Peptides against a protein of PDB entry 2N1D. Designs and how they scored, part 172

Target 1, 169 residues: chain A of PDB entry 2N1D
Amino acid sequence: EVKVKIPEELKPWLVDDWDLITRQKQLFYLPAKKNVDSILEDYANYKKSRGNTDNKEYAVNEVVAGIKEYFNVMLGTQLLYKFERPQYAEILADHPDAPMSQVYGAPHLLRLFVRIGAMLAYTPLDEKSLALLLNYLHDFLKYLAKNSATLFSASDYEVAPPEYHRKAV

## One batch from the design tools (peptide; made by RFdiffusion4, then SolubleMPNN)

Design b1_p30_4_s4 (from b1_p30_4, 12 letters changed)
Fold by OpenDDE base, seed 3:
Structure b1_p30_4_s4 (fold): chain B 169 residues (1-169), chain A 30 residues (1-30)
Amino acid sequence: as target 1 above (169 residues)
Amino acid sequence: SSRLERSKELIKEKGEEALLEEILAALLSD
């Protein structure tokens, strides 16, 4: 099995995220004030500012595009807790043509990396391509960890209204 | 994204909620 290591700094957040949603019955505020597209753009710009050549810039852009694609494909079917399903349905109704990377934010993006390893295990990638991809994924996760104070906050969640509780449980 | 969709199909049998809870249980046990 392909293993994507989550930085130790971000593991507690995964637990907090789970607790906020499933036990405290809160919802991440949507549309996100800082969506996945914006986070990925900031990462790309960060890498560019560190003096990357054209070739390195191209590689970063490809990784960003890949992460975005994975997120948009997996969000609705792989990255949501049961309690979040009514919210997702409302988002689809209000924004039927919007990619979920423009709606959701950092917490859901982090959930992607919990599941992506299993996905890669069944993807026909050669050894060199897989190693390169893993290196970039870990680099991106390191970036998330460095910016965790601004990207992950319980204040981005809110208590679901009583009407929501009735249809979500 | 054909490769990605094929991968999704292979692990979908676990269910989204059950799989997420399983992963979290593993994290909590560390």
Scores: peptide ipSAE 0.134, ipTM 0.634, DockQ to the pose 0.038
Fold by OpenDDE base, seed 2:
Structure b1_p30_4_s4 (fold): chain B 169 residues (1-169), chain A 30 residues (1-30)
Amino acid sequence: as target 1 above (169 residues)
Amino acid sequence: SSRLERSKELIKEKGEEALLEEILAALLSD
């Protein structure tokens, strides 16, 4: 199993996110004010501004593209709580041609990193490539931690209306 | 990437069952 370490600063947020959805019956506001695409773009630009070499910049772009693709594949099947299913169905109807990375935001992106390790175990990467990828993933997570005050907020959630509860199992 | 494409089918076969448990595991990890 591939271990992706979540920064200690972000661990409490995972609990808060879980609590907001499952216990407080709230929903993350969609479409996100700052979506996954934007977060990844900001990260890439951040890395570029730090004077990376061309090769390193290319590697960052590949990592960003990979994260985006994994997110879009995994969001609907692996990154949602049961209470979020009706919302997801509505999003699919309202945004049929949009990848979920353009709809969802930081909280769901963070959930990806809880699950991505197991998926990487099935990806045929050599030891060197895997180590490099893990370094970038951890670097990105550090970036999320640095910007956690703006990326993770309970104010981005809202109480689901009563009619939603009837749709949710 | 082709490697990622090969993994997509495996990803789709997995469910959301372990999400909370894996979150808890991540919280407890060092």
Scores: peptide ipSAE 0.145, ipTM 0.654, DockQ to the pose 0.034
Fold by OpenDDE base, seed 1:
Structure b1_p30_4_s4 (fold): chain B 169 residues (1-169), chain A 30 residues (1-30)
Amino acid sequence: as target 1 above (169 residues)
Amino acid sequence: SSRLERSKELIKEKGEEALLEEILAALLSD
């Protein structure tokens, strides 16, 4: 398995996220105020603003596109706690044509990086290509860490109503 | 492209049950 290291600054958030959902029975407010598409766009623009060459910009765009694609593929089957399943079903009904990267936000995006290592293990990449990809993934995670105060907040969650609890059994 | 699609299908088989365990593992990693 390919290891993707989570920045120490973000590890406490993963615990808080888990606690909010599973123990406090809260749900992340959807659609997200700042969705995954927006976060990735901001990252790309951030990299561009640092005066990167065209080639570097191209690489960043590819990484962003890849992250978005895998998020959309993995969200429903890989990145949700059981308690979140009814909410996901509702989202599918209300937004049938929208990619999940336009609905979900930073907390679920961070969960992707907990799982993405296993995905990369099944992707045939030479050592050099894998190292390059990992560098960009870690770079993006560092970006999330730098902006964690605005991206990760318990105030983005809300207590699920009683009728929801019955559906989540 | 074909390899990528196969990879996507393989990871779907893992399911969501291991999410907490994997998060905990990541948290305990250096």
Scores: peptide ipSAE 0.174, ipTM 0.662, DockQ to the pose 0.034
Fold by OpenDDE base, seed 5:
Parts: structure tokens; sequence; C-alpha cells
Structure b1_p30_4_s4 (fold): chain B 169 residues (1-169), chain A 30 residues (1-30)
């Protein structure tokens, strides 16, 4: 098992996210005002502004691409609570050609890192490559933590309407 | 919200790690 450590600053948010969805029966507003694509782009630009070498810049771009790919593959099957399933179905119907990284935002992106470790355990990566990847993943998580005040807010959620409750299991 | 405040009290009592396990379990079961 590959363990990805979540920063202490973000753990309370994961719980708040869980509570808003599962206990308060709210939904994250979709499409996100700031989607995963934009968050990853901001991170890449942030790293570039810090004076990275060409090699480091290339590595950051590859990591960003990888995170995006994993998110788009895993969102529908790995990162949603049961209460969010009807919303996801509606998104697929209304945006059939859009990757989920253009629809969902920071909260769901953070959920990826709860699950990504298990997925990496079954990827054919050598020890050196895996260590490098983990370093970048932790670096990205630190970035999310530093920007948590602007990326994570309960005001991005709203109470699901009565008709939604009838659809939800 | 008042519900969120109640949830945060539970977090304080149960601990964040225990609640994160519940989050993970929910993701796996759905």
Amino acid sequence: as target 1 above (169 residues)
Amino acid sequence: SSRLERSKELIKEKGEEALLEEILAALLSD
C-alpha cells in the first residue's frame, strides 16, 4: 500500500465536506466556479513563478497532467458519495463531452488524494519514479493547504431541493 | 450552520482520523 499523507490543515475540510453532503444533504454547486483544470493550471504557474529549471517545469507539467487524468478516470467511480450520484448523472447528460476536471472543483479534487495511494500501488512504477511522484503529490497538497481559504468554502454548497431527495437513494 | 457546528463537536470527540476512515469507507462503498 502506498500512503499519501493529507496535510493537517486539510483534514478538517474533508470532514466538513463529508458532513455537508452526507449529513446536511447538500450538494456542491456545479459546474464549479473554479474547476480542477484551473486549480492545476494555477499550481503549475505558481511553480513556474518560483524559478523552476526547465527540468523541474517539465516534471510539474507531467504531474499536473497525471493528476488530471487520474481525477477524470476516478471521479465517477471512486470519489462520489451516494447522495451525489443523481447529480453526477445529470452532469453526464448535460455535459457528455466535458471531462469532469472541467466540471468539479477543489473538494472533489482533494478526495482524490484519499484514494490515489491505493491506485498507485497497482501502477508499474519503479521505486525512484514512485518516490518522485509522491514528493510532487505532497507538494501539491501543501499548495492546496496554503490556499485553502480561497479553495474550500461551505458557501459553495447548497441544500438539495425536494425533487432531488426523491431521486437520491 | 448549526448542523455543521454539531458535526465539528463530533470531530472533536471522535478524532479526525476516525472520521476520515468513515469518509474513505463511504467512498469505497458507493
Scores: peptide ipSAE 0.068, ipTM 0.585, DockQ to the pose 0.444

Design b1_p30_5_s1 (from b1_p30_5, 10 letters changed)
Fold by OpenDDE base, seed 1:
Formats: C-alpha cells, structure tokens, sequence
Structure b1_p30_5_s1 (fold): chain B 169 residues (1-169), chain A 30 residues (1-30)
C-alpha cells in the first residue's frame, strides 16, 4: 500500500464533513463559492511566489493538472456519500458539460487524498516517480492544512429540504 | 489511522475501472 498521510489538522474536518452530511443530513452548498479549480490555482500561484526554479514550476503545474483531472474522474463514483447522490444527479442534469472541479470545493477535494494512496498502489509508477509524486501530494496537503480556516467551514453546508430526504432514501 | 479508516468505510469501494482510469491519467500527465 502507498501511504498518503493526512495532516493532523485536517483529520477533524473529515469527521465533521461526514457528520454534517450523514448524521445531520446537510449538503455542501453547490456550486462551491471556492471551487477545486480556484484552490489548485491558488496553490500553484503560492508555489510560484516562493521563487521556485523553472523545473519546480513545471512540476507544480503538472501536479495541479493531475489532481484536477483525478478529481473530475473520481468524484462521482468514489468521493460521495449516499446522501449526496441526488444532489450529484441534479448537478449532472443541470450542468452536463461542467467539470466537477468547477462545482465542488475543498471538502470533496480532501476526500480525494484519502483515496489516492490506495489507488496509487495499483499503478505501475517507478519508485522514483512515485516518491516525487508523493512529495508533491504531501506538499499540497500541507497547503490545505495551512489554509484550513478559510477552506473548510460548516457554514458552507445547509440543511437539506424535506423533498430531498425522500430522494435520498 | 482509525479516523481515515472509518471515513473510507463510508465511501464506495474502489473498482477496477477506477484503477484503470487512474493509470490512464498518470500515463497522460506523468
């Protein structure tokens, strides 16, 4: 197994996110005020502002692109709780051509990193490439942790209406 | 980690199709 360590600062949010949706029957407000695309863009700009070399800048852009595409591929099938399925279906119906990275935000992006370690274990990446990728993934997670106060908030969730509960049973 | 494991248990299981999609993505981007 390839281990992607989640920062301790973000683990409580995983619990809160689960509780808000599964126990409190709330939904993350969509489209997100701060979507995955913007989060990744901010990260890339943050890395560039730190005076990285051209090679490092290129690598950051590729990592950002990879995270975005991985999120878009995996969101619908791997990153949603059962209670969120009707909401996802509505998003697909109303915005069939919109990438999910433009719709969803930080909480769902964090879920990606809970899954990616297990997924990478099945990939044919060589040891050097895998180590490099893991370094960037951990670096991005550190960025999320550093900005967690602005990226993760229970105020981004709302109680699902009664008609939604009937769809989610 | 117990927190991560509990979280994973509430998400859909990883499928072979998902793994193949990831492999394809990595081949394109890396």
Amino acid sequence: as target 1 above (169 residues)
Amino acid sequence: DPVVEEYLSNLPPITQEDIEKLKELLDKLL
Scores: peptide ipSAE 0.200, ipTM 0.784, DockQ to the pose 0.756
Fold by OpenDDE base, seed 2:
Structure b1_p30_5_s1 (fold): chain B 169 residues (1-169), chain A 30 residues (1-30)
Amino acid sequence: as target 1 above (169 residues)
Amino acid sequence: DPVVEEYLSNLPPITQEDIEKLKELLDKLL
């Protein structure tokens, strides 16, 4: 497995996110107040403003595009707990043409990085490309950690109604 | 990491279809 280190500051959030949904039977409010597209855009602007020219082989915009598309491809099949599936189905029905990066937010985006290491192990990337990609992934995770107070909050979740429980069991 | 492992155990397993989708995406973007 390719090692993608999750910042220590974000690990407690992964636990809280899991607890809110799986144990407390809550759902992340959709559409997100701050969606994945917006988070990635903020990151890109942040990187450009700092004038960082490291890892020139991959532009920041290309990395952002990759994360976005990876999220959009993987969200439905890899990043949802069982309890969230009816919500996802409803989103697809109501917004069939909307990319999930415009609907979901930071918690689900963070889940992507828990999975990506294992996924990359099955993809034949050359050593140089993989190293550069990993550097950007870690850099982005660092950005999420730095902004965790504004990106992750239990107040973004709400208790699922009884009708939803009947669909989710 | 125990936290990550516990987290992953609650998510669907990785499928071959998912891997193929990722490969296709990486070929396009990287």
Scores: peptide ipSAE 0.197, ipTM 0.784, DockQ to the pose 0.753
Fold by OpenDDE base, seed 3:
Structure b1_p30_5_s1 (fold): chain B 169 residues (1-169), chain A 30 residues (1-30)
Amino acid sequence: as target 1 above (169 residues)
Amino acid sequence: DPVVEEYLSNLPPITQEDIEKLKELLDKLL
């Protein structure tokens, strides 16, 4: 297994996110006020503003692209709780061509990093490539932790209506 | 990590299709 360390600052949020959805029967408001695309863009701009070389900027862009694509591929099948599936179906029906990185936000993006380690264990990555990737992933996670106060909030969730509960069972 | 383990238990299991999709993606990006 490939271990991706989640910052201690973000672990409590994973618990709160799970509790809001599964126990309190709430849903993250969609489309997100700040979607995954914007978060990744802010990260890229943040890295560029720190005086990176052209090569470093290119590397950041590739990492951002990778995270975005991975999120879009995995959201529907790997990152949703059972209670969230009707909401996802509605989003697909209303916006069939929209990438999920334009719809979902920080909480679901964070879920990606919980899963990615196990997934990477099944890929034939050499040690050098894996180490490089892990460094980038951890760097991004540190960015999320640094900005957690603005990215993660229970106020972004709302109580699901009674009719939704029937669909989720 | 108990927090991570509890979280993972509430998500769908990793499927072979998911692994194949990731492999395909990594071939393009890395």
Scores: peptide ipSAE 0.209, ipTM 0.786, DockQ to the pose 0.771
Fold by OpenDDE base, seed 5:
Structure b1_p30_5_s1 (fold): chain B 169 residues (1-169), chain A 30 residues (1-30)
Amino acid sequence: as target 1 above (169 residues)
Amino acid sequence: DPVVEEYLSNLPPITQEDIEKLKELLDKLL
């Protein structure tokens, strides 16, 4: 399969995220205070502010667009723990036309990069294109790690109410 | 990686439909 390396700094967060949801029965607060759209926009602006060429800026925008759409397609079917499914159903009912990138935040975005490697293995991308894509994906992950203190916090989670537990059974 | 493997064990399996959606997306964007 295609290997996407998760920064060592973010691996503990994946464990904490899993623990908060699955073991402690908490839910990430939705809609996110800082959603995926905002995170991707900040990344794009960060890259532009570093004095990159116009061509490099264009490439960043395409990667950002790709990550956003990939997230929106995969969130519901690939990125949620079982305990989170009732919450997702409620979000769809309340906001039927809203992209999930406007609802969810950094923790769920990070989950995408655990899955993307396996998914890319089934695509017809040539080696050169795949290598370029992987470089940008790793660059973005590095950005997430650099800003992890502001993007990932257990305070963004809360204990699910008793009525929610009935729905999750 | 044991951390990644533990995480993946708690998520749904990849479906062929999801793969096709990704291929379609990549065709448009990349």
Scores: peptide ipSAE 0.205, ipTM 0.788, DockQ to the pose 0.754

Design b1_p30_5_s2 (from b1_p30_5, 12 letters changed)
Fold by OpenDDE base, seed 1:
Structure b1_p30_5_s2 (fold): chain B 169 residues (1-169), chain A 30 residues (1-30)
Amino acid sequence: as target 1 above (169 residues)
Amino acid sequence: DPVVEEYLSNLSPITQEDIEKLKKLLDKLL
């Protein structure tokens, strides 16, 4: 398995996110006030502002594009708790053409990186390409950790109404 | 990591279709 290390600063949030949804029966407010597209754009701009070379800028853009597309492909099948399924179904019904990166936010994006390591183990990437990708993934995670106070908040969740509970059982 | 492992246990298992989607994506972007 390819190891993607989650920063220690973000591990408590994974627990809080799980608790808010599965134990407290809350839902992340959708559409997100700050969606995945916006987070990735901010990261790309942050990297560009640091005076990177053209090659590094290209690599950042490709990584951002890859993370976005991977999120859009995997969100519905791999990144949701059971309690979130009715909400996801409603989003699909109301916004069938909207990419999930425009709907969901930081908590669900972080969930992607818990899965990506295992997924990469099944891909035939050469050693150099894999190392480069891992470096950027870890760099992005470090960015999330640095901005965790603004990206991750329990105030972005709300208690699900009684009618939702009936759908989620 | 116990925290990560517990989180993973609450999500759907990775399927072969998911792996194929990722491979296709990586071939396109990398």
Scores: peptide ipSAE 0.187, ipTM 0.771, DockQ to the pose 0.768
Fold by OpenDDE base, seed 3:
Formats: C-alpha cells, structure tokens, sequence
Structure b1_p30_5_s2 (fold): chain B 169 residues (1-169), chain A 30 residues (1-30)
C-alpha cells in the first residue's frame, strides 16, 4: 500500500469532523464558504510565490488539477458518512452538473487524503511519478496543516433540521 | 495509525468502479 501520512496537526480534526457529523448529527454548510477549488488555487499561488521554477510550477498545476478531479470523482462514493448522503442527494438534484469541488470544502478534501494512499495502490504509476506525486501530496497536506485554523472550524457545521433526520435514518 | 483507521472504518469501501474511474482520470492528467 502507498503510504500517505496525515500530519499530526490534522488528525484531531478528522476526529472532530467525524464527531460533528456522526455523533452530533451536524452537516457541513453547503455550498462551502471556501470550496475545494479555492483551496487548491490558494495552494498553487502559494507555491508559485515561493519562487518555483517553471518546471515545478507546471508540476504543481498538474497536481492541483489531479487532486481536484480525483476529489470530484471520489466525493460521492468514498468521502461521505452515511448521515451526509441525503445532503449529497439534494446537491445532485439541485446542481447535477456542478463539480463537487465547487460545493464542498476543506473537511471533505482532507478526507480524500485518508483514502488516496489505498487508491494509488491500484494505479500503475512508475516509481518516479509516484515519488513526485507523494512529495506534492505531503506538501499539500503540510499546507493544509499550516492553514488549519482558517480552513477547519466547527462553525462551518450546523445542526441538521428534523426533516433531514427523517431522511437520514 | 488508529485515528486514520477509525476514520476509514466509517466510510464506504472502495469499489472496483471507483478504481477504474481513478485510473482513467490519472491517465488523462498524468
């Protein structure tokens, strides 16, 4: 299995995220105030501002594009708790053509990186490409950790209404 | 990591369809 290490700073958030949804029966407010697209854009700009070479900038753009599309593919099937499924269904019904990277935010994006290692194990990437990808994935995770105070907040969640609870049973 | 493993246990399992979608995506992007 391909190992993608989650920063220790973000592990408590995974627990809190799970608790907010599963135990406290809250939902992340959608559409996200800061969606996945914007987070990835900020990261790309951050990397560019640090004086990367043209080749490195190209690599960053490709990684960002990959993360975005991977998120869009995997969100509905792999990154949702059971309690969140009715919310997702409503999003699909109201916005069938909207990429989920424009709807969801940092908490769900972080969930992607918990899964990505296992998924990469099924993908035949050469050693060099895999190493480069892993480096950027870890770099991005470090970026999330550095900005965790602004990206991850319980205030972005809200208690699901009674009508929702009836749908989620 | 026990925290990560506990989190994963609360999500749906990876399906073959998901894997194929990812492969196609990576072929396009990488």
Amino acid sequence: as target 1 above (169 residues)
Amino acid sequence: DPVVEEYLSNLSPITQEDIEKLKKLLDKLL
Scores: peptide ipSAE 0.202, ipTM 0.791, DockQ to the pose 0.738
Fold by OpenDDE base, seed 4:
Structure b1_p30_5_s2 (fold): chain B 169 residues (1-169), chain A 30 residues (1-30)
Amino acid sequence: as target 1 above (169 residues)
Amino acid sequence: DPVVEEYLSNLSPITQEDIEKLKKLLDKLL
């Protein structure tokens, strides 16, 4: 079993995100004002500004690239609530070649880390590799927690129009 | 964690295809 701990500061947001979409029937505004690409870029720059060595800087870049790709491959199949499916379909139709990391934002990125623990349990990673990855993931989550006030806001959501409701349910 | 578990219950199950995609990604990353 692989455990990825979600910071306590972010757990309330997971509840709010769920509530906004599933109970209040709102949608995250797309394309995101601050997309996943920009969040990861900010994190990378943050780490680089902390005076890391060349080797550490390289590692951060690789982790960022990995998280980005992981998000892009998992968003459609693992990170969406049922109510969000029509919105996703519209995005794919309008922008078939655009990576989802350029469309979606912080709330959906956070969902990735809720899922990754279970996913990693099925991987053949050895203990050393797994520990290294977990360290990177927890470090990034800590960054999200520190910047949660600017990354997560209910104002980034909007009420879905009546026509959308007919498609979703 | 009850919050995490509640969230997971609202998402689709993990598929074997998803696992394979992650494995390929991790091979490149680590």
Scores: peptide ipSAE 0.137, ipTM 0.742, DockQ to the pose 0.762
Fold by OpenDDE base, seed 2:
Structure b1_p30_5_s2 (fold): chain B 169 residues (1-169), chain A 30 residues (1-30)
Amino acid sequence: as target 1 above (169 residues)
Amino acid sequence: DPVVEEYLSNLSPITQEDIEKLKKLLDKLL
């Protein structure tokens, strides 16, 4: 498995996120106040403003595009707890043409990086490309950690109504 | 990492279809 290191600051959030949904039976409020598209855009602008020219082979915009598309592809099948599936179905029905990166936010985006390492192990990426990609992924995770106070909050979750519980079992 | 493992245990397993989707995506972007 290709290892993608999650910053220590974000690991507690993964636990809190899991607890809020699976134990407390809460749901992340959708559509997100700050969606994945916005987070990625902020990151791209942040990188451009700093003027860091890290490896010309992959521009920041290309990395952002890759993360976005990977998120959109994987959200429904790999990044949701069982309890969240009815909510996802409702989102698909209400917003059939909207990419999930416009609906979901930081918590679900973070979940992507827990899975991506295992997924990359099955891809025929050359060593150079993989190393470069990993560098950007880690850089983005550092950005999330730096902005964790504004991106991750339990107040973005709400208690699911009793009617929802009957659908989620 | 125990935290990561606990998280992963609550998610669906990675499927071959998911892997193929990722491969197609990477071929496009990388």
Scores: peptide ipSAE 0.203, ipTM 0.785, DockQ to the pose 0.742

Design b1_p30_5_s3 (from b1_p30_5, 10 letters changed)
Fold by OpenDDE base, seed 3:
Structure b1_p30_5_s3 (fold): chain B 169 residues (1-169), chain A 30 residues (1-30)
Amino acid sequence: as target 1 above (169 residues)
Amino acid sequence: DPVVEEVLSNLPPITQEDIEKLKELLDKLL
């Protein structure tokens, strides 16, 4: 299995995110104040400002595009806890053509990296391509860790209303 | 990692359709 290492700084947030939703019955506020698109854009700009070569810039842009598209195709089927399903259904009903990277934010993006390792194990990536991809994924995770104070906050969650509890399991 | 495993255990399992979507995405990007 392909292993994507989550920075130690972000592991407590994974626990808090899970707890807020599954135990405290809260929901991440949607649409996100800072969505996945903006986070990825900020990362790309951050990398560009560091004086990367043309090849490195190309690679960063491709990785960002890949993460975005991967998030968009996997959010609904792979990145939601059971309690979040009614909320997602509402989003789909109201905005069927909206990419989820414009709706969801950092917590769900972080969940992508929890899952991506297992997903990559099913792909026919050669060793060199996989190593390069993993390097950029880890670099991005490091970026998330550096900006964790602004990207991850319990204040971005809200208590689900009673009517939601009836819809959710 | 126990934290990662806990999150994974509470997310939906990987389906063949998800795998195919990822393969399609990779074919587009690579």
Scores: peptide ipSAE 0.378, ipTM 0.872, DockQ to the pose 0.765
Fold by OpenDDE base, seed 2:
Structure b1_p30_5_s3 (fold): chain B 169 residues (1-169), chain A 30 residues (1-30)
Amino acid sequence: as target 1 above (169 residues)
Amino acid sequence: DPVVEEVLSNLPPITQEDIEKLKELLDKLL
């Protein structure tokens, strides 16, 4: 498989995120205070402010667009724990035309990178394209790690009400 | 990585439809 390395700084958060939802039966507050769109926009602006010339085949904006679209098409089918399914159904009902990148935030975005490596193994990417993509993915993950203190917090979760449990389990 | 594997084990399995969606996306971006 294609290996996408998660920064060590973010691994504890993956555990906490899983624990909050699966063990503590909490839910990430939706809509997110800082959604995926905003995070990606901040990243793009950060890259532009660095002033470095990027003569690579793919521009930062294209990478951002790719991550955004991948998130939007995969969130419902690949990035949710079982306990989160009823919440997702409610989101679809309340926001039928809204992309999930406008609803969900950093924790779910991070889960995308846990799955993407395996997904890329099923695609016929040439070595050059794959290397370039991986470079940007890792660069973005470094950005998430750098800003992890502001992007990831247990205070963004809340205990699910009893009526929710009847739907989830 | 045990952390990654734990997360993966609790997420839905990859479907063929998901793979096709990714391929379609990559065709647009790459």
Scores: peptide ipSAE 0.382, ipTM 0.874, DockQ to the pose 0.780
Fold by OpenDDE base, seed 5:
Formats: structure tokens, sequence, C-alpha cells
Structure b1_p30_5_s3 (fold): chain B 169 residues (1-169), chain A 30 residues (1-30)
């Protein structure tokens, strides 16, 4: 298993997110007010403004593109709790060509990093490439932690209506 | 980590198709 450490500041949110969905039967409001595309763009701009002139094998833009594409590919199959499946089906029906990075937000993006370590264990990445990738992933997680007060809020969730509960059985 | 394990236990299991999609993505980026 490839170890991706989640910052301690974000762990309470993982618990709250899980609780809101699975125990309180709430749904994250879609489309997100702050979607994954916007979060990644802000991160890229943040890194550029810091004057990072390191000649690294991976550029910030490449990492952002990779995270975005990975999110878009894996959201439906890897990042949803059972209670969220009907909502996802509705999104696909109403917006069949929309990438999920334009629909979902920070909570689901954070779930990606909970899963990515196990996924990377199945890839043929060499030690150097894997270490470099992990450094960028941890850097991005630190960014999420730094901005957690604005990115994560229980007010972004709402109680699912009775009609939804019937679909979720 | 108990928090991570709780989240993972409530998410779908990893499939071979998911692994192949990730490999394909990495081949494009590297």
Amino acid sequence: as target 1 above (169 residues)
Amino acid sequence: DPVVEEVLSNLPPITQEDIEKLKELLDKLL
C-alpha cells in the first residue's frame, strides 16, 4: 500500500462528511458553489504567485490536470457513498456531458486522496516518480487544510427530500 | 488510521477496471 497521509486538520471533516451523508441522510448541494475545477485553478494560481521556480520533473499544471482527470474518471465508481448513488444518477441524466469536476466540490475531492494511495499501489511507477507525485499530492492536501474553513462547511449539505429516500432504498 | 478506514469501508471496492483507467491516465501524464 502506498501511504498518502491526510492532514490532521482535515480528518474531522472526513468524519463530518461521512456523518452528514450516511447518518443524517443529507446530500451535498449540486452543482457545487465551489467546484473541483475552481479549487484546482486556485491552487495552481497560488503556487504561481509564490514564485516557485524549482525545475521539477512534474509541473504544477501537470499535477492539476492529473488530479482533475483522475477525479472525473473515479468519482462515479470510487468516491460515492451508497446514499449518494441516486443523486449521481440524476446528475448523469441531466448533464450527460459535464465532467464531474464541474459538478462536485471539496468534500468529494478529499475522498479522492483517501482512495488514491491504494490505487497507486497497482501502478508500475518507479520509486523516483512515485516519490515526486506523493510530494505534490501532500502539498495539495496542505493547501486544502490551509483553506479548510472556506472549502468545507455543513451548510453545503441539505436534508434529502422524501422522494429521494424512496429512490435510495 | 481509524478515520481513513471508516471512509474506505463505506466506499465501493476497487475494481480491475478502475486500476486500468488509472494506468491509462498515468501513461498519458508520464
Scores: peptide ipSAE 0.374, ipTM 0.872, DockQ to the pose 0.756
Fold by OpenDDE base, seed 1:
Structure b1_p30_5_s3 (fold): chain B 169 residues (1-169), chain A 30 residues (1-30)
Amino acid sequence: as target 1 above (169 residues)
Amino acid sequence: DPVVEEVLSNLPPITQEDIEKLKELLDKLL
């Protein structure tokens, strides 16, 4: 197992996110007010403004691109609770050509990092490459933690309507 | 971590297709 450490500041949110959807039967409002694309862009700009010298092997832009693409590929199959699946189907119908990184926001992005550790265990990454990747992933998670007040809020969720409940498994 | 495990237990299981997709992405990134 490859361990990706989730900042302590974000763990309570993971619980709240799960609770809002699975127990309270709420849905994250889509499209997100602050989507994954914008979050990643802000992170990249933040890193550049800090004057950091990136390693050529893992530039910030490449990491951002990787996270975005990973999110877009995995959102539908790996990052949704059962209750959210009808919503996802509706999103696909309404926005068939839009990447999910333009629709979903911080909560679902955070779920990506909950899953990625196990996924990385199946990849043939050498020790050095894995270490560098993990460093950047942890750095990004720290960024999310620092900006958690603006990225994570229960007010971004709403009670699912009765017609949705009929569709939900 | 119990929080992480709770979330994972409520998400879909990892499939071989998902693993292959990630490998493809990493090939582009690394």
Scores: peptide ipSAE 0.378, ipTM 0.873, DockQ to the pose 0.762

